Peptides against a protein of PDB entry 5HDT. Designs and how they scored, part 23

Target 1, 163 residues: chain A of PDB entry 5HDT
Amino acid sequence: MVVKTFMDMDQDSEEEKELYLNLALHLASDFFLKHPDKDVRLLVACCLADIFRIYAPEAPYTSPDKLKDIFMFITRQLKGLEDTKSPQFNRYFYLLENIAWVKSYNICFELEDSNEIFTQLYRTLFSVINNGHNQKVHMHMVDLMSSIICEGDTVSQELLDTV
Target 2, 163 residues: chain A of PDB entry 5HDT as posed
Amino acid sequence: MVVKTFMDMDQDSEEEKELYLNLALHLASDFFLKHPDKDVRLLVACCLADIFRIYAPEAPHTSPDKLKDIFMFITRQLKGLEDTKSPQFNRYFYLLENIAWVKSYNICFELEDSNEIFTQLYRTLFSVINNGHNQKVHMHMVDLMSSIICEGDTVSQELLDTV

## One batch from the design tools (peptide; made by RFdiffusion4, then SolubleMPNN)

Design b1_p11_5_s4 (from b1_p11_5, 5 letters changed)
Fold by OpenDDE base, seed 2:
Structure b1_p11_5_s4 (fold): chain B 163 residues (1-163), chain A 11 residues (1-11)
Amino acid sequence: as target 1 above (163 residues)
Amino acid sequence: KVFKMLPPLPK
């Protein structure tokens, strides 16, 4: 299973990273990003998050447009955090924890449309955050947002006003 | 490099 393979891979496994590079690239294709099945999209998002973790500090995706598509896609999946009672919530938690820990979104600072990506991320997080979330979920959300604010030199006033 | 092993996904 592809999901398990990426989850178990570490950053220093150079042979495996090279072997699965093509698979990582295919997971970012429109076929997966626009897959009609919601559960498949969630699994794809988790795999993409793992890929960013494994290949950090760089990403195997060299196209700025592709990177934008990926992070907009991941952002859309984070909407699933709104339902704390969902059977899939643990997978959404995994996604959140991963991207917060890795600081995956920080790669977007080099993109021309970084402000758009960050704005959508913040809007999404604020739309789903609620008192039903446990402390860990809140902490990861705060860590994710604060990292972008603190490390970004081009954060828009609109984004700052949202926080 | 920063690495953290996350818990397995639920089946």
Scores: peptide ipSAE 0.025, ipTM 0.661, DockQ to the pose 0.060
Fold by OpenDDE base, seed 5:
Structure b1_p11_5_s4 (fold): chain B 163 residues (1-163), chain A 11 residues (1-11)
Amino acid sequence: as target 1 above (163 residues)
Amino acid sequence: KVFKMLPPLPK
């Protein structure tokens, strides 16, 4: 129910955005980010991706530490893209497509630890990319990585060594 | 714009 609610919500639904603000904040709690069920964590990641889409250009999460936790969490979920034959692959694809389209990670440029977040993202993407991925997956990965490089004024040497 | 304000993704 919660997943479907955020998937169907648009950016101009101000009344609904205000109504579900507390739910959006609650979804970023440790209870959900550290949930023991892997499939639940994937659903949480998709919900968080939709929340970033809905509340763009500003996320409802005001804490820099919380934003860092969220994006490190989403990055960990992207590891699931490696197995193209997994029953959950389509949901991992949704996550990738969403964050690439919205440019969700670009909000991290305001964070002190942005370079750490981007480095982990790039390492994760390069670790899972393979010839089994279709052109759309490759395109979204490239879009995600290139957007960060193009928008960023400075990139860490560690990230440059990864590319 | 760093964070895009775009229409929802196609379903």
Scores: peptide ipSAE 0.027, ipTM 0.661, DockQ to the pose 0.190
Fold by OpenDDE base, seed 3:
Structure b1_p11_5_s4 (fold): chain B 163 residues (1-163), chain A 11 residues (1-11)
Amino acid sequence: as target 1 above (163 residues)
Amino acid sequence: KVFKMLPPLPK
């Protein structure tokens, strides 16, 4: 129910955005980010991605530490893209497509630990990318990485070594 | 940075 609600919501639906704001905040709690079920964590990641889309250009999360935790969490979920034959692959694809299209990681530029977040993202993407992925997956991965490089004023040496 | 108005992704 919650997943479907955020997936179908428009950005200009102001009344709905206000109604579900508290729900969006609770989805970023440790209870969900550290949930023991990997399928639940994937659903949470997709919901968080939709929240960033719906509330763009501003995220409803005010804590820099919370934003860092969220994006590190989303990055960890992207590891599931490696197995293209998984029953959950379509949901992993949705996550990738969403964050690439929205450019949600770009909100991290104002965070003190942005380089750490981007480095972990790049390491994760390069670790899972393979020739078994179709052209759409490759395109989204390239779009995601290129957007960060193009809009970033500074890139750490560690990130440069990863690329 | 991030788009202000983006349509929902296809299901």
Scores: peptide ipSAE 0.023, ipTM 0.652, DockQ to the pose 0.153
Fold by OpenDDE base, seed 1:
Structure b1_p11_5_s4 (fold): chain B 163 residues (1-163), chain A 11 residues (1-11)
Amino acid sequence: as target 1 above (163 residues)
Amino acid sequence: KVFKMLPPLPK
């Protein structure tokens, strides 16, 4: 129910955005981010991605620490892209497509630990990318990485070494 | 920035 609600919501639904704001905030709690079930964590990640989409350009999360936790969490979920034969691959694809299109990670430029977040993202993407991925997956991965490099004022040497 | 909605997940 919750997943579908955010998936179907658009940025122009102001009343709905207000109504579900508290739910959006609770989805970023440790209960969900540290949920023991891998499939649940994936669903949470997709919901969070949709939340960033519908509330763009401003995230509803006001805490820098919470934002960091969220993006580190999303990054960890992207490891699931490695197995194209997984029953959950379509949801991993959805997650990738969403965050790449929305440029959700660009919110992290305002965070003190942005370099850490981007480094982990790049390491994760390079660790899972393989020839089994179709062109669309590759495109989204490249779009995501290139956008961060192009829009960042400074790129750490550690990040450059990862590329 | 205003972003387009993504299509529903494949069935």
Scores: peptide ipSAE 0.024, ipTM 0.647, DockQ to the pose 0.074

Design b1_p11_6_s1 (from b1_p11_6, 6 letters changed)
Fold by OpenDDE base, seed 1:
Structure b1_p11_6_s1 (fold): chain B 163 residues (1-163), chain A 11 residues (1-11)
Amino acid sequence: as target 1 above (163 residues)
Amino acid sequence: AKPAVPKYVPA
């Protein structure tokens, strides 16, 4: 399974990184980002998060438009964090944990539409945050939002007022 | 306790 392949791969596995680079690029295609199956989209998001982790600090996606599409896509998947009793919640947790740990959204600071991406991320996170989440989920959400505010140079006041 | 790994940092 493709998901397991990237999940188990280390950052220092240079031979494997080269071998699966083409697959990583294909996973960011419209075919996968616009897949009609919700569960498939979640798996794709997890794979993309793993790809960012594996190739850090140099993501294999170089197109600004493609990067924007990817992060807007990942942001949309985070809505699934709302229902803690969902059978897919563990994968949503994995997605959140990964992007918070790797700081993958920091790639967006180099994009022209960074404020749009961060605004949508914050709106999504605040919409799903609830008291039913355990402390680990809350910690990752806070880490994700705080890192963007603390490390960013071009964060608008409008975005800060949303927090 | 995860080991330190490369992460993305703004330029």
Scores: peptide ipSAE 0.405, ipTM 0.810, DockQ to the pose 0.238
Fold by OpenDDE base, seed 5:
Structure b1_p11_6_s1 (fold): chain B 163 residues (1-163), chain A 11 residues (1-11)
Amino acid sequence: as target 1 above (163 residues)
Amino acid sequence: AKPAVPKYVPA
């Protein structure tokens, strides 16, 4: 089980990190990012979030284009937070909690299209946030958005208008 | 072992 493998891996497991590096790279391929099964895409997103956690502060993905694809992909998955009664909600919660805690989106600050990524993230979060979410969900959403605004050197006017 | 750095920060 690939999901369990990355979920249980520690940052200091150097030998294991090296062993699964190729798998981490393959999980970011178009085959997985564009997988037709929605549940598979969610699992892939969770794996990618764990990969960022495990390899922090240096993600194994070196291509700016690939990083953009990954974060746009993760952003699309966050739409699933809208249905709190979905059987998959716990995995969407895991994804949100992970990316908020790890601050993985901070990787995007070095990307040319960072403002596009952040804008899409904020639009997505505000589109799904509602009073039906518990305090923890709201807290993670706020933490995620606040971190980007406070730690970024510059943000676009479009992003500010979204907030 | 290397110290754990669980979070990303801006460059």
Scores: peptide ipSAE 0.417, ipTM 0.797, DockQ to the pose 0.223
Fold by OpenDDE base, seed 2:
Structure b1_p11_6_s1 (fold): chain B 163 residues (1-163), chain A 11 residues (1-11)
Amino acid sequence: as target 1 above (163 residues)
Amino acid sequence: AKPAVPKYVPA
């Protein structure tokens, strides 16, 4: 399973990182990002999050357009956090925990459309946050948003006012 | 606890 392969890989596995680099690049293709199965898209998002983790601080995706597509895609998957009783919630939690810990969205600061990405991220998080989430989920959501706000000199005041 | 890992930070 591709998901398990990347989940078990650490950042010091240089030989494995080289071996699976092509797979990592293919996972960001439109075929996977636009897959019709919601569960498959979630697995793809988790794999992409793991890829960012494994290759940090240098993501293997170099195209600004591709990076935008990836983060918009991941943002869309975070909508699944709304249902805490879903059998897939643990994978949504994993996705949230990963991107918060690795600070993968900080890659977006180098993108021209960073404000669009962050706007969608904040709106998505605020739309799904609820009292049914435990403290860990809330913590990761806050950490994710706070990190971007605190570190982002490029985050406009207009964005903060409209979110 | 999570181990210390490289993270992404603004340039």
Scores: peptide ipSAE 0.414, ipTM 0.810, DockQ to the pose 0.236
Fold by OpenDDE base, seed 3:
Structure b1_p11_6_s1 (fold): chain B 163 residues (1-163), chain A 11 residues (1-11)
Amino acid sequence: as target 1 above (163 residues)
Amino acid sequence: AKPAVPKYVPA
């Protein structure tokens, strides 16, 4: 199983990282990013988050356009956090916890459209935050947003005023 | 083996 393979892989597995590099690249293709099934898209997002973790600090995706597509895609999946009673909520939590811990969105600072990505991230998070979320979920959301502000020498004042 | 680096940090 592809999902389990990436979850169990660690950063020291250089031979495996090389072996599965092509698979990692294929998972970022339009076929998966635009898959019609929302549960498949969530699994893809979790795999991508794991790939960022495994290959840190050097993500295998080198194209700025592809990186933008990936982070906009991940941002769209975070909307699923709004329903705390969903059968898939634990996977949405995994996605949130991973990207907050790994700080994968810091890759976006090197992208021309970083402000667009961060704006969409903040809007999405604020749209789904509710009182049904426990303290850990809230903390991960705050960590995700605050880390970008703290590291954001390139974060525009316009973005700060909008949020 | 290299130490684990689980986070992305600005250059």
Scores: peptide ipSAE 0.412, ipTM 0.796, DockQ to the pose 0.234

Design b1_p11_6_s2 (from b1_p11_6, 6 letters changed)
Fold by OpenDDE base, seed 5:
Structure b1_p11_6_s2 (fold): chain B 163 residues (1-163), chain A 11 residues (1-11)
Amino acid sequence: as target 1 above (163 residues)
Amino acid sequence: MEPLVPKYVPA
């Protein structure tokens, strides 16, 4: 399984990283980002999150447009955090935990449309956050947002005013 | 999760 492959891969596994580089690139294609199956899209998002982790601090995606598409895609998947009783909640939790810990969204600071990406992220998080979430979920959400605010000198005032 | 290389940091 592709998901398991990236989940279990170590950051210093150079041979494996090279071997699966093409797969990583293919997973960011429109075929997967726009896949009609919601569960498949979630798996793709988790894989992409792991890819960012594995290849840190340099993601294998070099196209700014592709990076934008990926982070907008991941942001859309985070909407699934709204239902804590969903059978897929554990995977949504994994996605949140990963991107918060890896600080993958920090890649977006180099993108022209960073403010758009961050705005959508914050709107999504505030949209799904609720009292049904346990402390860990809340902590990851706060960590994710705080990292962007604290490290981003270019974050728009409009976004800051919404916080 | 345990990174061996630094996490992503703004340029």
Scores: peptide ipSAE 0.300, ipTM 0.781, DockQ to the pose 0.301
Fold by OpenDDE base, seed 2:
Structure b1_p11_6_s2 (fold): chain B 163 residues (1-163), chain A 11 residues (1-11)
Amino acid sequence: as target 1 above (163 residues)
Amino acid sequence: MEPLVPKYVPA
């Protein structure tokens, strides 16, 4: 399946990266981002996270608006971390671990609406974080937020006041 | 089930 294909793909697999570039672009379409099934949206989010990993440092999405849509979309999916007993939790965990480790959101610093993206990310994370999450989840959430704070010369005072 | 750790991407 597409999910496994991107998950197993190496960053140095140039031939595969070229082969699946069109698929990567199509996965960011409104058809997938606005899919009515939340489980499908989660799969899409995981694929997008892997795409950012695979094609880094250059994401295949050249439109700032598209990048904003993607990260706002991924942010919305992170709400699924709230239920650790969900059958889909492992995939939500994968999403969180991936974006935290890769520091995918750091690409947003180049976007005009980065403050909006980061604000929504922080609000989402703080809304779902709870004492029921294991240490790994907490670590990834902290790593994700800390990376943005530490790297962000463009982080607004308003965002800092929110955190 | 632990996820696969992705290869590090430089900032």
Scores: peptide ipSAE 0.033, ipTM 0.684, DockQ to the pose 0.087; fails the geometry check
Fold by OpenDDE base, seed 4:
Structure b1_p11_6_s2 (fold): chain B 163 residues (1-163), chain A 11 residues (1-11)
Amino acid sequence: as target 1 above (163 residues)
Amino acid sequence: MEPLVPKYVPA
């Protein structure tokens, strides 16, 4: 229910956004980010991705530490893209598509540890990319990486070397 | 997906 709620919510639904704000904040708690079930973590990641989409251009998370935790968490979930035959692959695809389209990782440019986050993202993507992925997956991966490189002002040489 | 408001951009 929660997953569907955020997935179907529009950005201009101001009353709904206000209503579910506390839920959005709760979903970023350690309880969910460190949930022992892999499938639950994936669903949480998708919800968080949708939350970034819905509340764009201003995410509801105000703590830099929390934002870092969230993006490191999302990055870890992207490892699931490696196995194209996984029963959860479609949800991993959704996650990738969302964050690439919304450019949610651009929030990280305001974080002190942005280079660490981006480096981990790129390493993760390069570790999972394979010839089994269709063109759409590849496009989203490229879009995700290229947007950060092209639009970012604080990209480190370390990140550039990773590319 | 088609965001209705601006996407996130670098600061």
Scores: peptide ipSAE 0.282, ipTM 0.767, DockQ to the pose 0.301
Fold by OpenDDE base, seed 1:
Structure b1_p11_6_s2 (fold): chain B 163 residues (1-163), chain A 11 residues (1-11)
Amino acid sequence: as target 1 above (163 residues)
Amino acid sequence: MEPLVPKYVPA
């Protein structure tokens, strides 16, 4: 399974990283990002998150347009965190944990549309945050938002006022 | 997750 392949891969596995580079690029294609199956899109998001982790600090996606598409896509998947009783919640948790730990959204600071991406991220997180989430979920959400605010010098006050 | 994993940082 593709998901398991990237999940179990180490960052120093240079031969494997090279071997699966083409697969990583294909996973960011419109076919997967616009897949009609919600569960497939979640799996794709988890794979993309793992790819960012494995290739850190040099993501294999170099196109600004493609990077924007990917992060907008990942952001949309985070809406699934709302229902803690969903059978897929553990995968949504994995996605959140990964992107918070890896700080993959920091790549967006190099993009012209960074404020748009961060705005969507914050709005999505605040829309799904609830008291039903355990402390770990809250911690990752706070870490994700705080890292962007603290480390970003291009985040405008206008963005902060809109969240 | 692995605590020694390199992370992305802004330029």
Scores: peptide ipSAE 0.318, ipTM 0.781, DockQ to the pose 0.267

Design b1_p11_6_s3 (from b1_p11_6, 6 letters changed)
Fold by OpenDDE base, seed 1:
Structure b1_p11_6_s3 (fold): chain B 163 residues (1-163), chain A 11 residues (1-11)
Amino acid sequence: as target 1 above (163 residues)
Amino acid sequence: SKPKVPKFVPA
């Protein structure tokens, strides 16, 4: 399974990273990003998050347009954090934990549409945050948002005021 | 499966 392949891979697996590079590129295709099944999209998002983890600090996706599509896609999946009782919640948690730890959204600072991406991210997170989430979920959400605010000099006050 | 260093950082 593709999900297991990338989940079990680490950053030092140079031969495997080279072997699965094409697969990583295919996972970012419109076929997967626009897949009609929400569970498939979640799996794709987790794979993409793992790909960023594995290849950090060098993303294998070089196209700015593709990177924007990927992060807008990942952001949309985070809406699934809303239902803590869902059978898929653990995968949504995995996605959140990964992107918070890896700081993958920092790639977006190099994109012209970074403010659009961050705005959508913040709105999504604030829409799903609730007191039913455990402390770990809250910490990852806060870490994700605070990291972008603190480390990004391109984040406008207008963006912060909009959130 | 947390990453080793480095993480992604702004330029």
Scores: peptide ipSAE 0.223, ipTM 0.789, DockQ to the pose 0.270
Fold by OpenDDE base, seed 4:
Structure b1_p11_6_s3 (fold): chain B 163 residues (1-163), chain A 11 residues (1-11)
Amino acid sequence: as target 1 above (163 residues)
Amino acid sequence: SKPKVPKFVPA
């Protein structure tokens, strides 16, 4: 199981990281990012989040276009946080918790279209946040958004006005 | 699982 493989992997597992690097690259392919099954896309997003965690502080994806695709993809998956009663909510929570903790979106500061990515992220989070979310979910959402605002030097005023 | 090495930080 690919999901379990990356979820259970540690950052200091150099041999395993090298072994599964090609798999990590394949998971970012259009085949997976554009997979027709919503649940599969969620699993892919979780894997990608774990990949960023495992390979931090160096993402294995070198293409700026690919990185943009990945983060736009992850952002789209976060829409699933809206329904707290969804059977897949726990995995959406995992995704949120991971990206908030790892600060994976900080990779986007190196991208030309960072403001576009962050804008979509903020719009998505504000669209799904609701009173049904527990404190942990709220904290991760706030952490995710505030980290970008507080740590980013390339955040546009337009983005700041959006929040 | 939490990162053991530095997290991603902006440039």
Scores: peptide ipSAE 0.238, ipTM 0.793, DockQ to the pose 0.294
Fold by OpenDDE base, seed 3:
Structure b1_p11_6_s3 (fold): chain B 163 residues (1-163), chain A 11 residues (1-11)
Amino acid sequence: as target 1 above (163 residues)
Amino acid sequence: SKPKVPKFVPA
């Protein structure tokens, strides 16, 4: 399974990284990003997060438009954090933990539409955050949001109004 | 697992 393949792979596995690079690129296609199955989209998001982790500090996706699509896609999946009792919550947690640790959203600072991406991220996180989340979830959310604000050179007024 | 090489930072 592709999900397990990328999850178990580490950064120094050069032979495997080369072997599965084409698969990684295909996972960012519209077929997967716009897949009608919600569970499939979550798995795709986790795979994409792992791909960023594995290939860090060099993302295999180079197109600005594609990168925007990917991060807007990942942002939409984070809405699933709202239901802590869902059978899929552990995967949503994995996604959050990964992107917070890897700081994959920092790639967006090089994109023209970075403010749009960050605005949607913050709106999504504030929409789902609640007291039902454990301390680890809150920690990752705070780490993610604070890192973006602190490392960004500029923040739009719209983002400031959101925060 | 977690990254052993630098994670992403702003360019």
Scores: peptide ipSAE 0.233, ipTM 0.786, DockQ to the pose 0.287
Fold by OpenDDE base, seed 2:
Structure b1_p11_6_s3 (fold): chain B 163 residues (1-163), chain A 11 residues (1-11)
Amino acid sequence: as target 1 above (163 residues)
Amino acid sequence: SKPKVPKFVPA
């Protein structure tokens, strides 16, 4: 329902973007980010990824703390990529594909805690990467990681050592 | 669903 709404929304749909702005803000609340159901959290992550997509290049979230929470939350959901046979794998794939294509994590370069976010992202990705993933999954993971490294000029030595 | 340009870029 909500997932489909944001998934089908275009960046040029100005009326829809305005209409669903409050919903986008509410989806980033602790109620959704800390929802006890892992499948609900995945849906929330996909919605957030689509929200970044349709509002790019300007995210509707203005609080640095909220942005950090969102990206740490999305990072945690990526753990679900570990099981390629999961019924929810297609949504995990969608999440990965979206964030890689949109380059939503580039928002984190503006955050004071960017190194923490990127470190957790890399650790998570390397923990779930396996030979069972198809080439598309691998390419998105590599694209995501390499893009952040190449485009960032404030990457810590610790992160570089992790890569 | 892939977005149209622009994507997010670092500052």
Scores: peptide ipSAE 0.247, ipTM 0.796, DockQ to the pose 0.266

Design b1_p11_6_s4 (from b1_p11_6, 6 letters changed)
Fold by OpenDDE base, seed 1:
Structure b1_p11_6_s4 (fold): chain B 163 residues (1-163), chain A 11 residues (1-11)
Amino acid sequence: as target 1 above (163 residues)
Amino acid sequence: SKPAVPKFVPA
């Protein structure tokens, strides 16, 4: 399974990173980002998160438009964090934990549409945060939001007002 | 705890 392949891969596995680079690029295609199956989209998001982890600090996606599409896509998947009793919640948790740890959204600071991406991320996170989440989920959400504010050079007042 | 790995940092 593709998901397991990237999940188990290390950053220092240069031979494997080169071997699966083409697959990583294909996973960011419209075929996968716009896949009609919700569970497939979640798996794709997890794979993309793993790809950012594996190739950090150099993302294999170089197109600004493609990067924007990817992060807007990942942001949309985070809506699934709302229902803690969902059978897919563990994968949503994995997605959140990964992007918070890797700081993958920091790639967006180099994009001209960074404010749009971060605004949508914050709106999504605040919409799904609830008291049913355990402390680990809350910690990752806070880490994700605070790191963007603390490490960013320019943040719009609109984004700050959202916090 | 997680081992230290390269992360993305703003330019």
Scores: peptide ipSAE 0.295, ipTM 0.797, DockQ to the pose 0.227
Fold by OpenDDE base, seed 3:
Structure b1_p11_6_s4 (fold): chain B 163 residues (1-163), chain A 11 residues (1-11)
Amino acid sequence: as target 1 above (163 residues)
Amino acid sequence: SKPAVPKFVPA
């Protein structure tokens, strides 16, 4: 199972990282990012989050356009946090926990469209936040949003209006 | 999730 492979891999597993690099690159293809199955897209997002974790601080995706596609894709998956009773909620939680801890969205600061990405992220998070979420979910959401504000040199007026 | 060291930091 591909999902388990990346989830169990450590950052210092150099031989395994080299072995699965081509698979990591393939997972960011349009075939997977635009997959029609919602559950498959969630698994892809989790794999991508793990790939960022494993290869930090050097992401294997170097194209600015590809990176934008990936983070817009991950942002869209976070919409699934809205339903705490979903059978897939634990995977959505894993995605949120991972990106908050790894600070993978910090890669976006080098992108010209960073403000667009962050604006969509904040809008998505605020749209799904509800009182049914436990303290850990709230904590990860706050950590994610505050980290971006603190690390960013400037933010657009649109982002400021969203916050 | 497993810890990540180092994390991503803006340039």
Scores: peptide ipSAE 0.289, ipTM 0.802, DockQ to the pose 0.281
Fold by OpenDDE base, seed 2:
Structure b1_p11_6_s4 (fold): chain B 163 residues (1-163), chain A 11 residues (1-11)
Amino acid sequence: as target 1 above (163 residues)
Amino acid sequence: SKPAVPKFVPA
């Protein structure tokens, strides 16, 4: 399973990182990002999150357009956090925990459309946050949002008004 | 717990 492969890989596995680099690149293709199955898209998002973790601090994706597509895609998947009783919630939690820990969205600061990405992220998080989430979920959401605000020097006024 | 890993930081 591709998901398990990336989950078990660490950043020091240089030989494995090289071996699976092409797979990592293909996982960001439109075929996977636009897959009709919601569960498949979630798995893809988790894999992409792991890829950012494994290859940090250098993302293997060099195209700004591709990076934008990836983070907009991940943002859309975070909507699944709204249902804490879903059988897929643990994977949504993993996705949230990963991107918060790795600070993967900080890659977006180098993108021209960073404000659009962050705005959508914040809108998504605020739309799904609820009292049914435990402290860990809330902490990861806060960590994710706070990191972007604190480290971003060019955060748009629109984003600030949203927060 | 989470292992110490490199994080992405704005340039």
Scores: peptide ipSAE 0.236, ipTM 0.781, DockQ to the pose 0.251
Fold by OpenDDE base, seed 4:
Structure b1_p11_6_s4 (fold): chain B 163 residues (1-163), chain A 11 residues (1-11)
Amino acid sequence: as target 1 above (163 residues)
Amino acid sequence: SKPAVPKFVPA
């Protein structure tokens, strides 16, 4: 139900955005980010992706540490893209498509640990990318990675070595 | 195609 709420919301719904702001903040709590159920974590990641989409270009999360936790969390979920036969693959696809299109990770450039976040993202994507993925999946992966490289002011040598 | 939305841009 929460998933549908954020999925159906658009950026122009100012009253709704204000109404669900507290919910958005709660979804980033350790309770959800460290939830023991893998499927729940995927749903949380999708909700967070939608939250970034809805509130763009300004995320509702003001804490740099919290933002880092969120993106490290999302990165871990992207590992699920490795199994194209999974019944949850469509949700992993949604997550990938969303964050690539919104360029959500670009907010990380303002974070102290941006290089760590991007390095983990690249390692994850390269670990799961395979020939079984269709053209759209590949396109989103490339878009996500290229956006960070092309729009980033500075990237670490470790990140460059990963690419 | 997807609707036009603001994207995150590096500072």
Scores: peptide ipSAE 0.126, ipTM 0.737, DockQ to the pose 0.255

